# Ledger of designs, part 88: peptides against a protein of PDB entry 7UQJ

Target 1, 160 residues: chain A of PDB entry 7UQJ
Amino acid sequence: PELYQNFNITPPRGVLFHGPPGTGKTLMARALAASCSSDERKITFFMRKGADILSKWVGEAERQLRLLFEEAKKHQPSIIFFDEIDGLAPVRSSKQEQIHASIVSTLLALMDGMDNRGQVIVIGATNRPDAVDPALRRPGRFDREFYFPLPDVKARFKIL

## One batch from the design tools (peptide; aimed at target 1 S55 W57 V58, target 1 (a further copy) V58)

Design b2_p24_1_s4 (made by RFdiffusion4, then SolubleMPNN; from b2_p24_1, 10 letters changed)
Fold by OpenDDE base, seed 2:
Structure b2_p24_1_s4 (fold): chain B 160 residues (1-160), chain C 160 residues (1-160), chain D 160 residues (1-160), chain A 24 residues (1-24)
Amino acid sequence: as target 1 above (160 residues)
Amino acid sequence: as target 1 above (160 residues)
Amino acid sequence: as target 1 above (160 residues)
Amino acid sequence: EKIPLEVVSSEPLRDEPAPLNIIE
């Protein structure tokens, strides 16, 4: 409840931060974690890269995701930040498709299995929101999206 | 010299980090401090909030600023980070105007009194650069500015 | 000259930003680019990911690096930011070793071929400085390193 | 034959949960 009140969001199980590289997606996730952490209420920040999850053997990647969500639940309130979440859904080669489909399916199940009363927020960051499996972008998963534009030229001008 | 060489900036007496809330201004200041700290050269990071400086009695606020700059000089290389520096220059109510003018004048004098050879960097963070007294934004003070854009408003709206 | 004066560094051809993920390495690189850009002097910021460079055919990856450095030179003053530069030097599998060695060799040659008078800065960001080929960390390449610690307590203590 | 670049497994960064000790 309160963590989501601090985010002023109806508790999305997931928030997708998308935008060009180096737009501060990871930094925003950390800043949000920091802003929600008080002396009374420490938020645990878990970070994983999409590619690092996939780089393990199929069964070990799923296990690592399960363990991550279990740890996040154990250490709630918590944020799980997936950097480069598009790395969890790379484009199809047939054998990799099954491996990726299994890991994505596990992530979907873990996000779906989180009670709306849990104090766990999942943030996915990507440079390529269109490369994220549409199944991850459905209601109850990464159902909220934040675009991180490049500090466009006009934003640079306000810096000087 | 070297701290500014580590910052790769001609020693600005001050750098203004400006941009909407949660854009990572404070985190960047800390990351800068950390990046400039080596095992051989520890940087001391002083943090103050603009509002906290103002919350003290007029003469005590000025004294606290002087002590802060003296400590920063004593523990050089150092960074003084003023969070919410716009809180030092709130918009005019008459009695607060004189108090704020005194504190701002003290900060100006302290920034002006720093020798260009000192290894003290002052970072001011604000969400409202236009609420920062223009006198603080002059050469030899906060003469460099960094804009921390929000991921633009339209992106925020898709989250709500 | 001036870009490097703006960076107050002996013009390293490269700066390595290293530290845990989400410590603001990319944001710092952008902030540096922004701080060095004036109305009179726009810095062009080039960004590439290490893995994205490697994902192309060997000869195309080398060509892309050359084109990047040529564009950076053409649009000087400029910053080339390599995100996840450790992705250019992944650990040894034999066939990948040759491909990676070729790309790394091309990057080395491009960094070595930059005149010290050029207004091009190369920033490499990594979470794993030890995974970056030691050849890239030599004088005249990524010869300066900035550590971006997690804002963990001990890192705060080194800043204080 | 396009040899897919096998993404070399980066060792998972030991994500020690950085305790967000915001020292106010």
Scores: peptide ipSAE 0.006, ipTM 0.193, DockQ to the pose 0.033
OpenDDE base, seeds 1, 3, 4, 5: peptide ipSAE 0.000, 0.000, 0.000, 0.000; ipTM 0.353, 0.359, 0.227, 0.357; seeds 1, 4, 5 fail the geometry check

Design b2_p24_2 (made by RFdiffusion4)
Pose (drawn by RFdiffusion4):
Structure b2_p24_2 (pose): chain A 160 residues (1-160), chain B 160 residues (1-160), chain C 160 residues (1-160), chain P 24 residues (1-24)
Amino acid sequence: as target 1 above (160 residues)
Amino acid sequence: as target 1 above (160 residues)
Amino acid sequence: as target 1 above (160 residues)
Amino acid sequence: AAAMAAARAAAMAAARAAALAAAA
């Protein structure tokens, strides 16, 4: 941490995995979760699938998001993987419902808001990156974007 | 206050920060929240978002808004910051749930009934200005609209 | 009434001020209420809003509306003004609450219960006219309309 | 009073569940 405090830099803590289906996005997230449970320093892995937080009560989806990010603050070495994040956080439109734009606005305020979110890495895997809200694709929340392509010749040889 | 009585004008008590993502809106609100807590006279910063207002009970979200504005009037030199305010206050629509139009109506009434002395300042950042209700964006509610643009060369030089 | 009842032209049961925001609709009702700054028993003015009638309870909103109308009949020549009548009477649908729908179901029955010798006039204001419930715009209700547009050049000169 | 408020909250939840089912 003294290398990042040597400058006045904060580490990148957000990655958006994107590419065609079957290219290794969930596999890479699974390997990262298996590696986080075997290096004897506790990096807590939080798995979230799509719109897992959707509820029929008003304000319970934003409350579940706030609880997920807060339990992430309780154990500092924690990771949040959002599988199929284009179903949880679509582009905010006036035509669709307010539960969707309200979830996106809560995720924006919880990733880079007024309060610091802690040492929480946030990973989102998507097949449709342009169905993710564009305010979620900027540094401070999903700094990096890893494009997982269909494998080339050498990569197909290696996979086989 | 005599300058604002000599000319028969009321000081603006509302600002709407708007601009592209990552241009300085939450940063300015964070710098103003740090400037509220330093000097000989104290300004109280009230931070809010859609999650700690929306409730699942009838008449509880508007009661939380009223408690916020009454508590800010109690600590009378005050700032209220609503981040991602288009999620909290969308454009009123009959094809939406009634809780969002009821929040927008309660907010319009509480802003039209403030101290009328420049004591409670209300600052909101929407990232998208069209999504917010036009009744909130008229002078009397959110008087000033600060456009935080993408920086030009001299501004990028100063930021770097 | 000694003049206007000679010709049998009935006064309106419901008159609707509608227009863009900031066009002076609340000013007209405030000026008519300052024309109620006159002696008693003539042009009693009631200033209500799309809020501060609707409550947590199930009967105080309709009981209070019936009482407001009864006090309006008690002082014979009287005016009831509903500012932001889309807050009190939104569109009834299946995303609508039950308390607002019953407020509309009582306001309609109270407007049809008002007698033909028109001594209670109900003026209502809105910035979104096709967001008030369609039933109050039927004949025998809010049927005469006043459109308040943005000002032209001479009107802006007089305002400045 | 508490039961009536719970019934209102349930009806609002049912309408919201129908909207989520329609969005699905």

Design b2_p24_2_s1 (made by RFdiffusion4, then SolubleMPNN; from b2_p24_2, 16 letters changed)
Fold by OpenDDE base, seed 3:
Structure b2_p24_2_s1 (fold): chain B 160 residues (1-160), chain C 160 residues (1-160), chain D 160 residues (1-160), chain A 24 residues (1-24)
Amino acid sequence: as target 1 above (160 residues)
Amino acid sequence: as target 1 above (160 residues)
Amino acid sequence: as target 1 above (160 residues)
Amino acid sequence: DEEKLKELEEEMAKRRAKALEEAA
């Protein structure tokens, strides 16, 4: 939030962390939450897994998403982190179950309904950005994308 | 492996990384793999997710685990990393589905069958070590446990 | 910088990341740099190692520090990251070489000379915060400190 | 081991920040 005001940058509503598994996407999201918090102003970090939303919240996923966004708004400044978002919001196919389509549509609506002045950042993490519904990757949603490359041993040597 | 020889410590067959989600467990496992690799001796890093073994390998999970351990042995020195191992090896309950019991039993057998001379380390990561079958936490299996605390929210709080 | 305006927090001039080696200090510094950048406003990330400043810039370390801060100011918003800052700014002792005293004094002066309105953040990383000159840990310098705990040291040692 | 892990964590966040710089 503050990082966007000082730079006169409108904070993105959503950020997509993508990269191979174990590249520290979730760690980064927590680190961002932690770094953005202060003793005076705590950032509330909400974490959900895409697969958990589908499997644990079958039939209630839409409601749970709404509640999550409401709670995040109530506890702003906040970060909503969706780990494994490709599990929550798979690419819409002609064969996709109606349930998946509704969950994705709910997430889209929630992200679109976010006030840009709201101190809520949504971070999605995926191993497969291509498996995320392209609608989520549009401006005003997950419109910023961060690649988390594998720790290639060679890349270490170049940065040191 | 080499680190244990230098300390005259028998290398554990299995290590449990536990701690809240996004504390860098997977990142650490990759980091260990990379740090133990040299230009002369590459460690092969095998990664699986517990939930993927259950969901993607339904009916073949046991076979896929066997193949994974065989491949890891073939490419030793190697690390097998099970992310979200609580998904693969939930606590055995009287209500546990027979399928879960078989997968857990296969993993137990594979870990027990590892020769201590094999340069294969198994790392399990979980957010809930209490949700992991206690049998997996026995000596010769995941007999070493590592807590990944949240990056002290207070510490990283102060930069922002 | 922006993170300070939204929270109505005056951006610290300097932040000390401290914690054992392997705790992700440099990782976090880079992550902060990246998260603060946008397509419209790139944060320039300057990285130096304390030991490199001493060893590679022998006799020119003061000049190189001045140039670094000038360049960071020129390319603001920017982050200056000093990795292993305990190598650059060891605790002043009665036996400390005059050269080290001058380098530390230069860094102190550079940090003191930063306008709080300048969009330059200085991040120092150390394994040994007690080995950093206490003068650097004063308000207006590295006045915010972040502890990076080891993922249980026993953990890492036990896997390797 | 701690140092190697530091270097790993440092590099991964270097990469994360570079990735965030590139994507921001």
Scores: peptide ipSAE 0.005, ipTM 0.312, DockQ to the pose 0.037; fails the geometry check
OpenDDE base, seeds 1, 2, 4, 5: peptide ipSAE 0.000, 0.000, 0.000, 0.000; ipTM 0.236, 0.218, 0.244, 0.352; seeds 1, 2, 4, 5 fail the geometry check

Design b2_p24_2_s2 (made by RFdiffusion4, then SolubleMPNN; from b2_p24_2, 22 letters changed)
Fold by OpenDDE base, seed 1:
Structure b2_p24_2_s2 (fold): chain B 160 residues (1-160), chain C 160 residues (1-160), chain D 160 residues (1-160), chain A 24 residues (1-24)
Amino acid sequence: as target 1 above (160 residues)
Amino acid sequence: as target 1 above (160 residues)
Amino acid sequence: as target 1 above (160 residues)
Amino acid sequence: MEEELEKLEKEIAEKREKQIEEEE
């Protein structure tokens, strides 16, 4: 609430940062996390790489997601940043990816289960928004999308 | 030269962007690329992920690096951005990584072989600068390092 | 010196970050500030909003600028970031802005008075580079400019 | 927004330095 009162925004359950690699998605997510913190009100920032949840926690990925969201809820206000979220929740293409379907379903349920009064923001970053399960991009989930374009060629960044 | 004449800097052969994931390393690299481009003078931006060069081109990684540097030289002024460069050029720890040692040696040679008059900038991004072979961090290679820290909790980011 | 020796660059007295609001100018300035710090060599970052210097220090703005530059010099290596620098240093258009003309003159003198061996970098951010006094954009001042382009229009930044 | 983004990038830069410093 208060985080979003400060921002005068409807609290997204999730924000998708999408754009080419190196457009500052992860920077911005950390930027938002830090920005929302003060000495009086520290924001807890949780970072997970989508592929790491799958590779490190084969069969336990759902549990790890639940634990992550519980920890984020416990340490409110908090940001959960999923880097490379397309690696966590690929588009439901193949019958063989029952594991992915269950992980996606768990993530959906966790995002849906967030109290709108909770001070947990979920940020997903991807280079391929179309590789993210469309169910995650629906209202009440990653319903806000930020494209991070390539800096236009016109911008002479003389970091001289 | 001219890129750096415009910048009034001694042209680094390489710049290492290091720090936590999501600190905008890749954004900055692309921002630099775009900033150095104008309608009249487009900078060509080459992006490679370190692990992709190793995984996709097992045994051909050296050739792919050479081709990348040739292409960058052909399309001057250019930026070569290596994302996750620690994945391309890990510290020479294990006797078994002859492939990595050869790739590192090739990258060193390519960076050393860049004409100081070349308008090719190499940017490496890593979350673990200490995982990058120290030979790459020597003068004439990635001799400039930019830390991209996590935003400290104190900065209330009103991305209003 | 050493900051710029590490960077192998001619030390700019100033860098202008320009571009539309929300393009990461302020983010970049702070990233640069932080990036130049290490445990062994912390960079002191001074942030001032251009309008704040004018509004809070009516009649004392020149003194506050001097104090800021003295403090930055005392805490070298340092970065002085002027956000909304167009609010501090408007184009010398109207006869009535004698105060602004004096502030601009003070800022020019402070930037000109920086020893090239000083480890003080000045970064100005603006949405309107053409609203910045051209005298500040001359060599030895904000002689380096970085455009921060709008993210391409296709990216519906639904920062909803 | 820009000031706070800048605060953040600085803080991002400072923590990374601290992490590098803690890893050294």
Scores: peptide ipSAE 0.000, ipTM 0.263, DockQ to the pose 0.038; fails the geometry check
OpenDDE base, seeds 2, 3, 4, 5: peptide ipSAE 0.000, 0.000, 0.000, 0.000; ipTM 0.200, 0.271, 0.199, 0.201; seeds 2, 3, 4, 5 fail the geometry check

Design b2_p24_2_s3 (made by RFdiffusion4, then SolubleMPNN; from b2_p24_2, 17 letters changed)
Fold by OpenDDE base, seed 2:
Structure b2_p24_2_s3 (fold): chain B 160 residues (1-160), chain C 160 residues (1-160), chain D 160 residues (1-160), chain A 24 residues (1-24)
Amino acid sequence: as target 1 above (160 residues)
Amino acid sequence: as target 1 above (160 residues)
Amino acid sequence: as target 1 above (160 residues)
Amino acid sequence: MEEELEKLREERAKAREKALEEAA
């Protein structure tokens, strides 16, 4: 929140961190959470994994997402970090596609329902940005993207 | 501390994190601090910025450095993170050079005065390792260096 | 390698990075690889994911592990980073358990076969250290462990 | 586009620095 407030930028409702595995997406999200936490203003960091939303919350994923967003609102300022958000992508099996579509639709609605004045930031991390539903990447959702490159092995580290 | 203790290694008195801006130096220092913090053994993380040591502590920087090191000793295990430690480098103005030289001399003395048995780690971060006084990079001070590469600019940031 | 060489420590054949998701395990491994890379001495960083070892290399995982270790030896100094190494843990299905047991046995043999003079470091990352086969955590294998805690929201980073 | 990407990178680097400063 303060990161964006101090830039006079409307905090993106959602930020997509994308890039190869181990590029520091999750770490950056945590560092941002920690960095925005002052002694007076602790940021609550909520972490969920895309695959867990589908597998652990079978039949209740939509409810759990709603509860997560309400809890995040209750504990403002807060960050919701969805790791492996591409794990919410529809798998090309018809029944799973409907379940996934419902979960994605719920997430879309929750992101759309966030007041721009709220101190809730949603960060999605993915190794596969192209596997993320384009609907999640629209304005008012994950409309800002941060690419996390592979640290180039070719960068000449002159360790003297 | 525990990172090195668990390896039966004398913790370096100082570690220099160097590399271009945004390469994760500060984040790594925080992650190391966090990682060395157990529920039973919290690491106290002290952060100071090199520019602030010169600008905010005009006439008292040496005293504030001493207090910082004493506080870090009191709250062991601890990490002192100097961000932009190259900001302690002498600016080519004669008066500022003397003030900077005194501050650097104080830091050198404080690092030299640390008992090797202390659980205080000093991490200096810089974007300009060559701007750091070579005296700080000597054995018993910032004698270990970690380069933080630019993530290769050539990685096609296809931010489409 | 040089991180440990500069400490006059025999580089552990294996280092286990464990801790909750997003605690920076992969980033630390990359940062270590990067930090040990000089202009003159580039560290080759090999990354594999535990789940990929099981799923992508069906019937050839052992051979691919051998090739990986040979390639790492050929490109010394090198780091092999196994992300989600707990993904090599036996799944409680008998056939998968045998396949997993063979892969784990191969990894054990490869780690045991590393000359202590080699400049190959193996880093395993897991979110579930207790799910890693205890045989991997024995001396000469992943005998050194780094805990990556959740930045506890309760850790009073008393940034005094 | 490269200059805008570089500016965006610099702004992001500055943003990150400022965020780290505000976190300090």
Scores: peptide ipSAE 0.000, ipTM 0.190, DockQ to the pose 0.110
OpenDDE base, seeds 1, 3, 4, 5: peptide ipSAE 0.000, 0.000, 0.000, 0.000; ipTM 0.185, 0.235, 0.205, 0.216; seeds 1, 3, 4, 5 fail the geometry check

Design b2_p24_2_s4 (made by RFdiffusion4, then SolubleMPNN; from b2_p24_2, 17 letters changed)
Fold by OpenDDE base, seed 3:
Structure b2_p24_2_s4 (fold): chain B 160 residues (1-160), chain C 160 residues (1-160), chain D 160 residues (1-160), chain A 24 residues (1-24)
Amino acid sequence: as target 1 above (160 residues)
Amino acid sequence: as target 1 above (160 residues)
Amino acid sequence: as target 1 above (160 residues)
Amino acid sequence: MEEEQKKLEEEIAKKRAEALEEAA
């Protein structure tokens, strides 16, 4: 946060965390949420799994996404974290395309509809950034991407 | 591992990491694998997701588990990390019980069959320890449990 | 970063990551650096180990610290990450006090001399926050502290 | 939803206190 004030950087609406599983993507998203909370200003952290949105919310996924964004806006400042977002918005493959296309289109519309002045950040985490619909990786959506490398042996050596 | 030799503590066969999603369970498992790796002694880290074992390995899940444990033994010292293990071994619910029961039974047998002299550690991670079959939480299996709390609001507060 | 603009939070000069080794402190620092980098605005990440500053830069440590801060300022936006900062700035103990006192005094002066408008964040990581000179933990220095808990001491103990 | 979130925050806070006490 402070880096951006110093940097005069406009807050992104959406951030894509990508990297191998267990590289701390979800931990980072949570850490960011809590780090941005102050005693005076709590950040509300909303977490969803992409696979849960598809599997548990079959037929209701669009509504649940809308409700999530409305709730996040109501509880701003807030972070919406989509874990395994590649499960929510897989690259459009032919036959299952229609339901996925609708969910993706809803997420796109919700991200596009965010007021830049809104205190809502969307974080998507994936192990497969290339499996995320490229439309989500456009400016005004998940337009910032962070690679979470496996802690290379060297990086681990430096953490220990 | 070295800690256990120094403390004359018998290494656990299985460790359950539990705590909210994104508390660093998978990261910790990877960090442990790396921390136990020396230049002289590399630990091989095997990672599987519980949900992937059920969904991707339908009908082959037992075989894939056996192969995983065989490979881990072949590449000892090794860590087998099951992410979202509650997806692999959910508490037995009536109708889907048989397939789950077989997979759980296979995992139980594999964990029970590990020679304590084997340099293979099994780590299960879950967001819902109570959703894990209690049989897996018995001595000689995931008999050690670690709570990964949400990084304290205070801890995060201080980075932002 | 964006959360701060939304939160109107003034950027800290320094952040202390503390917690046992392998809790992801360095990983978090790197992830923060990467997270603040955009295609338009790269953050330069400077990494030093406290022990390396003392051991490798004996007699030059003060100069190396000055050069590091100058380089970080030159390449702003930037992050300076001091890994094992307790090695750089140990609590003053009697006989080795003078050399350590000089290095600590230099780091204090460098942190105090940072313009709050400067796009330089300093992150210190330690396993022993109580071994860090309390003077570094004052406002305007490492005034924000993050605890990276061990996954429960039992957790690590049981996996290691 | 707000009550559940408060309850979750309280439960998290409680578990934190317990974890701090167990770590001490």
Scores: peptide ipSAE 0.000, ipTM 0.342, DockQ to the pose 0.096
OpenDDE base, seeds 1, 2, 4, 5: peptide ipSAE 0.016, 0.009, 0.000, 0.023; ipTM 0.357, 0.370, 0.312, 0.422; seeds 1, 2, 4, 5 fail the geometry check

Design b2_p24_3 (made by RFdiffusion4)
Pose (drawn by RFdiffusion4):
Structure b2_p24_3 (pose): chain A 160 residues (1-160), chain B 160 residues (1-160), chain C 160 residues (1-160), chain P 24 residues (1-24)
Amino acid sequence: as target 1 above (160 residues)
Amino acid sequence: as target 1 above (160 residues)
Amino acid sequence: as target 1 above (160 residues)
Amino acid sequence: AEAEARAEALAEARAEARAEALAE
């Protein structure tokens, strides 16, 4: 931490996995979760699948998001993986419902808002990155974007 | 106050920050929240978003908005910051749930019934200005609209 | 009435001010209420909003609307003004609440209960006219309309 | 007590309408 405090830099804490289906996005997230539970320093893994938070009550989806990010603040070494994040956080449109744009606005305020979110890495895997809200694809929330391509010749050899 | 009585004008009590992502809106609101808590006279900063207003009960979201504005009037030199305000106050539509048009109507009524002395300032950052209701964007509610643009060369030099 | 009842032209039961925001619709009702700054028993003015009638309870909103209309009949020549009547009477649908739908179901029955010797006029204002419920725009209701447009050049000169 | 029950019913009706909108 002194290396990052040597400068006035904060580490990148957000990655968006994107690429075609079957290219290793969830596999990489699974390997990262298995590695986080065997290094004996507790990096807590929070697994979230799509719109897991959707509810029929008003304001319960934003409350579940706030609770997920808060429980992430309780244990500092924690990770949040959002599988299929293009179903949870679509591009905010006036045509569609307000529960969607309200979830996206809560996710924006919880990733880079007024309060600091802590040592919480946020990973999102998507097959459709341009169905993710563009305000979620900027540094401070999903700094990096890893493109997982279909494997080339050497990579297919290595997979086989 | 005598300058604002000599000319028969009312000081603007509302600002709407708007601009592309990552251009300085939450940063300015964070710098103003730190400047509210330093000096010999204290300005009270009230931070809000759509999650701690929306409720599942009838008449509880508008009651939370009224409690916010009454508590800000109590601590009279005050700032109220609504981040991602297009999620809190979308354009009123009959094809939506009634809670969003009811929040926009309560917010319009509470802003039209403020102290009328520049005591409670209301600051909102929408990232998208079209999504916010046009009734809130007229002078009398959010008087000023600060456009935070993508920085030009001298601005990029000063940021770097 | 000595003059206007000679010709049998009935006064309107419901007159609707509609237009863009900031066009002076609240000013016309405030100026008509200052034309109620006159002596009693003539042109009693009631200033209500699309809020501060609707409540948590199930009967106080309709009971209060029936009482407002009864006090309007009590002082015979009277005007009821509903500012932001889309807040009190939104479009009834299946995303609509039950309390607003019953407010519309009582306001319609109270406007059809108003007698033909027109001594209570109900003026209502909105910035979005096709967001008020369609039933109040039927004949015998809010049927005469006043469009308040943005000002032209001479009008802006007089305003300045 | 009856007013509490009516408020609970209003909240449930709102939640059922919202569940039907999410299903679509």

